# Ledger of designs, part 35: peptides against a protein of PDB entry 3HTU

Target 1, 75 residues: chain A of PDB entry 3HTU
Amino acid sequence: RRPEEWGKLIYQWVSRSGQNNSVFTLYELTNGEDTEDEEFHGLDEATLLRALQALQQEHKAEIITVSDGRGVKFF

## One batch from the design tools (peptide; made by RFdiffusion4, then SolubleMPNN)

Design b2_p16_4_s4 (from b2_p16_4, 9 letters changed)
Fold by OpenDDE base, seed 3:
Structure b2_p16_4_s4 (fold): chain B 75 residues (1-75), chain A 16 residues (1-16)
Amino acid sequence: as target 1 above (75 residues)
Amino acid sequence: MPTVTEEDIEKLKEML
């Protein structure tokens, strides 16, 4: 899958689960309990970042970087 | 336009 395709799957999950305007760590997005049944569970961080960057271009997400790590807000 | 707020950043810091 291309990053854009991963982004679509991720955003579909966010939207269907009603978690727009929510903040996630990158880790919980791909390794957390809430996404265990999703195709993107276990996705490597590099590919995840590219997927989120694709969503960011569409103003559907914004990647957040702080000293302790990174996360993302979905819109 | 979608915006990340200071509250969002604080939430993230608590989660990390």
Scores: peptide ipSAE 0.705, ipTM 0.933, DockQ to the pose 0.872
Fold by OpenDDE base, seed 1:
Structure b2_p16_4_s4 (fold): chain B 75 residues (1-75), chain A 16 residues (1-16)
Amino acid sequence: as target 1 above (75 residues)
Amino acid sequence: MPTVTEEDIEKLKEML
């Protein structure tokens, strides 16, 4: 899958679960219990980042960088 | 435009 395709799957999960306007760490998106049944579970962080960047271009997400790590807010 | 707030940032810091 291309990054934008992964982004679509991730955003679909966010939307279906009603978690728009929520903040996630990158880790919990791919390693958390809440996404164990999703195709993107276990996705490497580099590919995840590219997927989120694709969503960011569509104003569907914004990647947040702080001193202790990175996360993302979905819109 | 959708925006990240200071509250969002603080929430993230707590999660990390």
Scores: peptide ipSAE 0.709, ipTM 0.933, DockQ to the pose 0.873
Fold by OpenDDE base, seed 2:
Structure b2_p16_4_s4 (fold): chain B 75 residues (1-75), chain A 16 residues (1-16)
Amino acid sequence: as target 1 above (75 residues)
Amino acid sequence: MPTVTEEDIEKLKEML
């Protein structure tokens, strides 16, 4: 899958689960219990980042970088 | 326009 395609799957999960306007760490998106049954569970962080960047271009997400790591807010 | 707030940043810091 292309990054844009992964982004679509991730955003579909966010929307269907009613978690728009929520903040996630990158780790919990791909390794957390809440996404265990999703196709993107276990996705490598580099590909995840590119997927989120694709969503960011569409104003559907914004990647957040702080001292202790990175996360994302979905809109 | 969707934006990240200071509250969002603080939430993230608590999660990391």
Scores: peptide ipSAE 0.711, ipTM 0.934, DockQ to the pose 0.867
Fold by OpenDDE base, seed 5:
Structure b2_p16_4_s4 (fold): chain B 75 residues (1-75), chain A 16 residues (1-16)
Amino acid sequence: as target 1 above (75 residues)
Amino acid sequence: MPTVTEEDIEKLKEML
């Protein structure tokens, strides 16, 4: 899958679960229990970042970087 | 445009 395709799958999950406007750590998106049944569970962080960057271009997400790590807010 | 707030940042820090 291309990053844009992964982004679509991730955003579909966010929307289906009603978690728009929520903040996630990058870790919990691909390693957390909440996404265990999703195809993007276990996705490598590099590909995840590219997927989220694709969503950023569509104004559907914004990646957040702080000292202790990274996360993302979905819109 | 959608924006990240200071509250969002604090939430993230708590989660990390």
Scores: peptide ipSAE 0.711, ipTM 0.934, DockQ to the pose 0.879

Design b2_p16_5_s1 (from b2_p16_5, 11 letters changed)
Fold by OpenDDE base, seed 2:
Structure b2_p16_5_s1 (fold): chain B 75 residues (1-75), chain A 16 residues (1-16)
Amino acid sequence: as target 1 above (75 residues)
Amino acid sequence: LMEKLKELGSKLTKPA
């Protein structure tokens, strides 16, 4: 899958599960209990970041990078 | 880590 295809799957989960306007660390998205049954669970973080960047271009997410980690807010 | 992001990010939502 291309990054934008992963982004589509992630945002579909966000929308269907009512997680719009919520905040996640990148680790929680791919390693947390909330996404255990999703196709993107276990996705490598580099690919995840590219997927989220695609969503950010569509104004569906905002990536927040700090010195000790990264997170994302979905809209 | 999540709390740190919330502390530093002005656009982040409050914890539920």
Scores: peptide ipSAE 0.097, ipTM 0.703, DockQ to the pose 0.210
Fold by OpenDDE base, seed 3:
Structure b2_p16_5_s1 (fold): chain B 75 residues (1-75), chain A 16 residues (1-16)
Amino acid sequence: as target 1 above (75 residues)
Amino acid sequence: LMEKLKELGSKLTKPA
């Protein structure tokens, strides 16, 4: 899958599960309990980041980078 | 980290 395709799957989960306006660490998205049944569970972080960047271009997410880590806010 | 992200996220969260 292309990053954009992963982004679509991720946002579908966000929308269907009611996680809009929620904040996640990148680890939580791909390794957390809430996404265990999703196809993107276990996705490598590099591909995840590209997927989230695609969503960010669509104003569906905002990647948050702080000194001690990264996360994402979904809209 | 999560607490910091939540704090930052709260500034971006629109009222429910």
Scores: peptide ipSAE 0.116, ipTM 0.703, DockQ to the pose 0.458
Fold by OpenDDE base, seed 4:
Structure b2_p16_5_s1 (fold): chain B 75 residues (1-75), chain A 16 residues (1-16)
Amino acid sequence: as target 1 above (75 residues)
Amino acid sequence: LMEKLKELGSKLTKPA
């Protein structure tokens, strides 16, 4: 899958599960219990970041960067 | 890390 396709799957989960306006660490998104049954569970962080960047371009997410990690807010 | 991001993120999200 392309990063954009992963982004679509991730955002579909966000929308269907009512997680809009929620914040996740990148780890929670791909390794957390809440996404265990999703296709993107276990996705490598590099690909995840590209997927989220695609969503950010569509104003569906905002990547949060701090000195020791990254997270994302979905809209 | 997770706690720090959650703390910062809480300022950007409305209460659940």
Scores: peptide ipSAE 0.120, ipTM 0.714, DockQ to the pose 0.275
Fold by OpenDDE base, seed 5:
Structure b2_p16_5_s1 (fold): chain B 75 residues (1-75), chain A 16 residues (1-16)
Amino acid sequence: as target 1 above (75 residues)
Amino acid sequence: LMEKLKELGSKLTKPA
């Protein structure tokens, strides 16, 4: 899958689960309990970041960068 | 990290 295709799957989960306006760490999104049954669970962080960047271009997400980690807010 | 990020993120999320 291309990064933008992963982004689509991720955002579909966000919408279906009612997680719009929620904030996740990148680790939580791919390694957390809430996404254990999703295809993108276990996705490498590099690919995840590219997927989220694609969503960010569509104004569906905003990547949050702090000194000791990264997260994402979904809209 | 999660706590810090969630704390920062909570300022950006909508009340609802």
Scores: peptide ipSAE 0.119, ipTM 0.706, DockQ to the pose 0.335

Design b2_p16_5_s2 (from b2_p16_5, 10 letters changed)
Fold by OpenDDE base, seed 3:
Structure b2_p16_5_s2 (fold): chain B 75 residues (1-75), chain A 16 residues (1-16)
Amino acid sequence: as target 1 above (75 residues)
Amino acid sequence: MKEELEELGSKLKKPE
């Protein structure tokens, strides 16, 4: 899958689960309990980041950096 | 932005 395709899957999950405007760590998205049944669970961080960057270009997400950690807010 | 950073910061402090 291309990063854009991963981004679509991730955003579909966010939207369907009603978690727009929520903040996640990158780890939560790919390793958290809430996404265990999703196709993107276990996705490597590099690919995840590219997927989120694609969403960011569409103004559907904002990647956030705090100290030595990163996360994302979905819109 | 500040609210987002604060929330993210709180999450990053916690183990999964």
Scores: peptide ipSAE 0.309, ipTM 0.790, DockQ to the pose 0.106
Fold by OpenDDE base, seed 2:
Structure b2_p16_5_s2 (fold): chain B 75 residues (1-75), chain A 16 residues (1-16)
Amino acid sequence: as target 1 above (75 residues)
Amino acid sequence: MKEELEELGSKLKKPE
């Protein structure tokens, strides 16, 4: 899958689960308990980041960087 | 952004 396709799957999960406007760490999205049944669970961080960047260009997400890690807010 | 950053910081400090 292309990064944009992964982004679509991730955003669909966020929307259908009613978690828009929520903040996640990158780890939670691919290794968290809440996404264990999702196709993107276990996705490598590099591909995840590219997927989120694609969503960011569509104004559906904002990547947040802090000194001790990164996260994302979905809209 | 301030509120979201604080929430993210809190999550990052928790064991995963």
Scores: peptide ipSAE 0.306, ipTM 0.787, DockQ to the pose 0.105
Fold by OpenDDE base, seed 1:
Structure b2_p16_5_s2 (fold): chain B 75 residues (1-75), chain A 16 residues (1-16)
Amino acid sequence: as target 1 above (75 residues)
Amino acid sequence: MKEELEELGSKLKKPE
């Protein structure tokens, strides 16, 4: 799958679960309990980041960088 | 990390 395709799957999960406007760490998305049944669970961070960047270009997400890590806010 | 992200998230939720 291409990054934008992963982004679509991720955003679909966010939307269907009613978690728009929520903030996640990158780890939560790929290693969290809430996404264990999702296709993107276990996705490598590099690919995840590219997927989120694709969503960011569509104004569906915003990648957040803090002193000790990164996260993302979905819209 | 999560706490910081939540804080940042709260800021991003502020209306213009």
Scores: peptide ipSAE 0.229, ipTM 0.755, DockQ to the pose 0.487
Fold by OpenDDE base, seed 4:
Structure b2_p16_5_s2 (fold): chain B 75 residues (1-75), chain A 16 residues (1-16)
Amino acid sequence: as target 1 above (75 residues)
Amino acid sequence: MKEELEELGSKLKKPE
C-alpha cells in the first residue's frame, strides 16, 4: 500500500470510531489496544508518518512534534 | 507514551 492508502484506512478508522478531534501518539495508532483489529496495526513508524503527512496535506490531520516524540490530531 | 506528548494530548484532545 502507498502512504496515501494507509492514510485513508487510518482516517476511516478515526471517523467510524468517532474519534475526530482526538490526539494520538504514533505508538497508540500502530501498537495500541484500540487498533489491534485494524490493518494498520503493526505498521512501521516511517510508513505511518508518511501516511499521516498525506492526511495532513488534506487538512485531515496535524502532526505534533515535541522533544520526546510525535503525535497526531485528527480533524 | 512520553510525558510531553501526554500533556499536549490532554490539552488538545476533545471528546467525541
Scores: peptide ipSAE 0.238, ipTM 0.754, DockQ to the pose 0.253

Design b2_p16_5_s3 (from b2_p16_5, 8 letters changed)
Fold by OpenDDE base, seed 4:
Structure b2_p16_5_s3 (fold): chain B 75 residues (1-75), chain A 16 residues (1-16)
Amino acid sequence: as target 1 above (75 residues)
Amino acid sequence: MMKELLEKGSKLKKPP
């Protein structure tokens, strides 16, 4: 899958999951219990980041960079 | 990490 395709899958999960919180660490998306049954679980962080960057260009996500890591807010 | 992400992203998520 291309990063854009991964982004689509991730965003679909976010949209359909009924999450009461749209902020995630990158680790939570690919290693968390909430995504254990998703195809993108276990995805390498480099590919994940590219996927999120694709979503960011579509204004569907915002990557958050902090001193000790990265996260993402979905819209 | 979570604290800083919440400050920048959303206050709705509770830190672990």
Scores: peptide ipSAE 0.087, ipTM 0.700, DockQ to the pose 0.293
Fold by OpenDDE base, seed 1:
Structure b2_p16_5_s3 (fold): chain B 75 residues (1-75), chain A 16 residues (1-16)
Amino acid sequence: as target 1 above (75 residues)
Amino acid sequence: MMKELLEKGSKLKKPP
């Protein structure tokens, strides 16, 4: 899958689970219990980041960088 | 990490 395709899957999960406007660490998205049944579970962080960047271009997400890591806010 | 992310990126507490 291309990053854009991963982004679509991730955002579909966010939407159908009613978690818009929520904040996640990158780790939570790919390693968390809430996404164990999702295709993107276990996705490498580099690919995840590219997927989120694609969503960011569509104003569906905002990547947050802080001193001790990165996260994302979905809209 | 989550606390700092919430402070910077959102004023909404992440639902449990």
Scores: peptide ipSAE 0.099, ipTM 0.709, DockQ to the pose 0.335
Fold by OpenDDE base, seed 3:
Structure b2_p16_5_s3 (fold): chain B 75 residues (1-75), chain A 16 residues (1-16)
Amino acid sequence: as target 1 above (75 residues)
Amino acid sequence: MMKELLEKGSKLKKPP
């Protein structure tokens, strides 16, 4: 899958689960309990980041960088 | 780290 395709799957999950405007660490998206049954569970972080960057270009997400990690806010 | 993300990205607690 292309990063944009991964982004679509991720955002579909966010929308269906009603978690727009929520904040996640990148780890939570691919390793968390809430996404265990999703196709993107276990996705490598580099590919995840590219997927989120694609969503960010569409104003559907904002990647957040903090001192000890990264996360994302979905819109 | 989550606390810092919430402070920077949102004032709302991440829903379970």
Scores: peptide ipSAE 0.096, ipTM 0.714, DockQ to the pose 0.356
Fold by OpenDDE base, seed 5:
Structure b2_p16_5_s3 (fold): chain B 75 residues (1-75), chain A 16 residues (1-16)
Amino acid sequence: as target 1 above (75 residues)
Amino acid sequence: MMKELLEKGSKLKKPP
């Protein structure tokens, strides 16, 4: 899958689960209990980041960088 | 990390 395709799957989950306007760590998205049944569970962080960057281009997400990690806010 | 993310992002999510 291309990053844009992963981004679509991730955002579909966000929308269906009512998680819009929520903040996640990158780890929570790919390793959390809430996404265990999703195709993007276990996705490597580098690919995840590119997927989120694609969503950011569409104004559907904002990547957040902090001193001890990274996260994302979905819109 | 969650504290910093909440400060920069949304206050809707609560730290575990």
Scores: peptide ipSAE 0.095, ipTM 0.707, DockQ to the pose 0.312

Design b2_p16_5_s4 (from b2_p16_5, 10 letters changed)
Fold by OpenDDE base, seed 1:
Structure b2_p16_5_s4 (fold): chain B 75 residues (1-75), chain A 16 residues (1-16)
Amino acid sequence: as target 1 above (75 residues)
Amino acid sequence: MMEELKKLGETLKKPE
């Protein structure tokens, strides 16, 4: 799958689960209990980041960078 | 590790 395709799957989960306007660490998305049944569970962080960047271009997400980590807010 | 992630999550989830 291409990054934008992963982004679509991720955002579909966000929308269907009512997680819009929620904030996640990158780890939570791919390693968390809430996404264990999702296709993107276990996705490598590099690919995840590219997927989220694609969503960011569509104004569906915002990548958050802090001094000791990164996360994402979905809209 | 879990505690570290929790702390990171709290930082990221601070109100805007």
Scores: peptide ipSAE 0.091, ipTM 0.668, DockQ to the pose 0.128
Fold by OpenDDE base, seed 5:
Structure b2_p16_5_s4 (fold): chain B 75 residues (1-75), chain A 16 residues (1-16)
Amino acid sequence: as target 1 above (75 residues)
Amino acid sequence: MMEELKKLGETLKKPE
């Protein structure tokens, strides 16, 4: 899958899950229990980041980078 | 907005 395709799958999950929080660490998106049944579970961080960057270009997400980790806010 | 989100990011739980 291309990063854009992964981004679509991720955003679909975010939209369907009805999560009360739209902010995630990159780690919990691919390694967390909440996404254990999703195809993108276990996705390498590099590909995940590219997928999220694609969503960011569509104004569907914003990547948060801090010294002690990275996260993303979905819109 | 990015600065506000960065602050929010700093409050994110650390990976387990």
Scores: peptide ipSAE 0.083, ipTM 0.663, DockQ to the pose 0.110
Fold by OpenDDE base, seed 3:
Structure b2_p16_5_s4 (fold): chain B 75 residues (1-75), chain A 16 residues (1-16)
Amino acid sequence: as target 1 above (75 residues)
Amino acid sequence: MMEELKKLGETLKKPE
């Protein structure tokens, strides 16, 4: 899958689960309990980041950088 | 990290 395709799957989950306007760490998205049954669970962080960057270009997400990590807010 | 991230995220608005 291309990053854009991963982004679509991730955002579909966000939308269907009512997680819009929620903030996640990158780890939560791919390793958390809430996404255990999703295809993107276990996705490597590099690919995840590219997927999120694609969503960010569509104004569907914003990647957040803090002193000790990164996360994302979905809109 | 989560707390800092959550706090920062709460203030973010959808970009235009």
Scores: peptide ipSAE 0.333, ipTM 0.851, DockQ to the pose 0.893
Fold by OpenDDE base, seed 4:
Structure b2_p16_5_s4 (fold): chain B 75 residues (1-75), chain A 16 residues (1-16)
Amino acid sequence: as target 1 above (75 residues)
Amino acid sequence: MMEELKKLGETLKKPE
């Protein structure tokens, strides 16, 4: 899958999951319990980041970078 | 590592 395709899958999950909090660490998205049944579970961080960057270009996500790691806010 | 990730998550989620 291309990064854009991964981004689509991730955003679909976010949209359908009804999460009360739209902020995630990158680790939570690919290694968290909440995504164990999703196709993008276990996705490498580099590919995940590219997927999220694609979503960011569409104004569907904002990547948050801090000293100790990275996260993402979905819109 | 798990505690560090938890703390990071709390930091990222707190303002949002």
Scores: peptide ipSAE 0.082, ipTM 0.663, DockQ to the pose 0.136

Design b2_p16_6_s1 (from b2_p16_6, 6 letters changed)
Fold by OpenDDE base, seed 3:
Structure b2_p16_6_s1 (fold): chain B 75 residues (1-75), chain A 16 residues (1-16)
Amino acid sequence: as target 1 above (75 residues)
Amino acid sequence: SKPSYTQEDVEKLKSM
């Protein structure tokens, strides 16, 4: 899958599960309990970042970089 | 305007 395709799958999950306006660590998205049954579970972080960047271009997400780590907010 | 995260979002993230 292309990053844009991964982004679509991730955002579909966010929308269907009512997680819009929620914040996740990158680890939670791909390794957390809430996404265990999703196709993007276990996705490598590099590909995840590209997927999220695609969503960010569409104003559907914003990657958060802080000293303690990174996360993402979905809109 | 373009949506953006808030300080509250940052604090929530830090608490995880």
Scores: peptide ipSAE 0.608, ipTM 0.917, DockQ to the pose 0.781
Fold by OpenDDE base, seed 5:
Structure b2_p16_6_s1 (fold): chain B 75 residues (1-75), chain A 16 residues (1-16)
Amino acid sequence: as target 1 above (75 residues)
Amino acid sequence: SKPSYTQEDVEKLKSM
């Protein structure tokens, strides 16, 4: 899958689970229990970042980078 | 303008 395709899958999960406007750590998106049944569970962080960047271009997400860690907010 | 995260979002993230 291309990053854009992964982005679609991730955003579909966020939307159908009613978690728009929520913040996630990058880790919990791919390693958390909440996404255990999703195809993107276990996705490597590099690919995840590219997927989220694709969503960011569509204004559907924003990657948050702070000294304490990284995450993403979905819109 | 595109949406953006808030300081509250940052604090939430830091708490995880």
Scores: peptide ipSAE 0.599, ipTM 0.914, DockQ to the pose 0.802
Fold by OpenDDE base, seed 4:
Structure b2_p16_6_s1 (fold): chain B 75 residues (1-75), chain A 16 residues (1-16)
Amino acid sequence: as target 1 above (75 residues)
Amino acid sequence: SKPSYTQEDVEKLKSM
């Protein structure tokens, strides 16, 4: 899959999941319990980041970098 | 190895 295709799958999950919070660490998205049944579980971080960057271009996500790590806020 | 992005980081991110 292309990064854009991964982004679509990720955003579909976010949209349907009914999560209270829309902020995730990158680790949570690919290694967390909440996504164990999703196709993007186990996705490498580099590809994940590219997928999120694609979503960011569509104003569907914002990648957040802090001193101790990175995360993403979905819209 | 695994990323060092933990739930604590989420809280930091949410506080921004």
Scores: peptide ipSAE 0.411, ipTM 0.848, DockQ to the pose 0.070
Fold by OpenDDE base, seed 1:
Structure b2_p16_6_s1 (fold): chain B 75 residues (1-75), chain A 16 residues (1-16)
Amino acid sequence: as target 1 above (75 residues)
Amino acid sequence: SKPSYTQEDVEKLKSM
């Protein structure tokens, strides 16, 4: 899958689960219990980042980078 | 204006 395709799957999960306007760590998205049944579970962080960047271009997500960690907010 | 995260979001993230 291309990063944009991964982004679509991730955002679909966010939308279906009603978690828009929520923040996640990158680890939580791919390794958390809540996403165990999703195709993107276990996705490598580099590919995840590219997927989120694609969503960011569409204003559906924003990657949060602070000195003590990284995450993402979905809209 | 495009949506953006807030300081509250940052603090929430830090708590995880």
Scores: peptide ipSAE 0.603, ipTM 0.915, DockQ to the pose 0.796

Design b2_p16_6_s2 (from b2_p16_6, 6 letters changed)
Fold by OpenDDE base, seed 3:
Structure b2_p16_6_s2 (fold): chain B 75 residues (1-75), chain A 16 residues (1-16)
Amino acid sequence: as target 1 above (75 residues)
Amino acid sequence: SKPSYTQEDIEKLKEM
């Protein structure tokens, strides 16, 4: 899958689960309990980041960098 | 307009 395709799957999950405007760590998205049944569970962080960057260009997500790691907010 | 995260979002992230 291309990063854009991963981004679509991730955003579909966010939308279906009603978690728009929610914040996640990158680890939570791919390793958390809430996404265990999703195809993107276990996705490597590098590919995840590219997927989120694609969503960010569409204003559907914003990647957040803080002193203690990174996260993402979905819109 | 382009959406942006807030300080509250950052604080939530730090707690995770």
Scores: peptide ipSAE 0.382, ipTM 0.841, DockQ to the pose 0.847
Fold by OpenDDE base, seed 5:
Structure b2_p16_6_s2 (fold): chain B 75 residues (1-75), chain A 16 residues (1-16)
Amino acid sequence: as target 1 above (75 residues)
Amino acid sequence: SKPSYTQEDIEKLKEM
């Protein structure tokens, strides 16, 4: 899958689960219990980041980077 | 990889 395709799957989950405007760590999206049944569970962080960057271009997400980690806010 | 900041930190980020 291309990053844009992964982004679509991730955002579909966010929307279907009613978690728009929620904040996640990147780790939680791919390793958390809430996404265990999703196709993107276990996705490598590099691919995840590219997927989220695609969503960010569409104004559907904002990537948050700090010195000790990263997160994302979905809209 | 797992970030070092806590769930409390992420809750603060929710206000952004």
Scores: peptide ipSAE 0.175, ipTM 0.761, DockQ to the pose 0.081
Fold by OpenDDE base, seed 4:
Structure b2_p16_6_s2 (fold): chain B 75 residues (1-75), chain A 16 residues (1-16)
Amino acid sequence: as target 1 above (75 residues)
Amino acid sequence: SKPSYTQEDIEKLKEM
């Protein structure tokens, strides 16, 4: 899958689970219990970031980078 | 306008 395709899957999960406007760590998205049954579970961080960047271009997400880690907010 | 994260979001991340 291309990053844009991963982004679509991720955002679909966010939307159907009613978690828009929620903040996640990158780890939670790909390794958390809430996404165990999702295709993007276990996705490598590099690909995840590219997927989120694609969503960011669509104003559907914003990657948050802080000194002690990274996360993402979905809109 | 473009939505953006808030300081509250940052603090939330730090707690996670």
Scores: peptide ipSAE 0.388, ipTM 0.835, DockQ to the pose 0.867
Fold by OpenDDE base, seed 1:
Structure b2_p16_6_s2 (fold): chain B 75 residues (1-75), chain A 16 residues (1-16)
Amino acid sequence: as target 1 above (75 residues)
Amino acid sequence: SKPSYTQEDIEKLKEM
């Protein structure tokens, strides 16, 4: 799958679960209990970042990078 | 442009 395709799957999960406007750590998305049944569970962080960057270009997500942590907010 | 996340969002990330 391309990063854009992964992004689509991730965003679909966020939307279906009603978690838009919520903030996630990158680890939660790929290793959390809430996503154990999702195809993107276990996805490597590098590919995850590329997927989220694709969503960010579509204004569907914003990657949060601060000194004390990193995560993503979905819209 | 300004970020769309808030300071509260940042603090939540720090707590996790």
Scores: peptide ipSAE 0.362, ipTM 0.829, DockQ to the pose 0.545

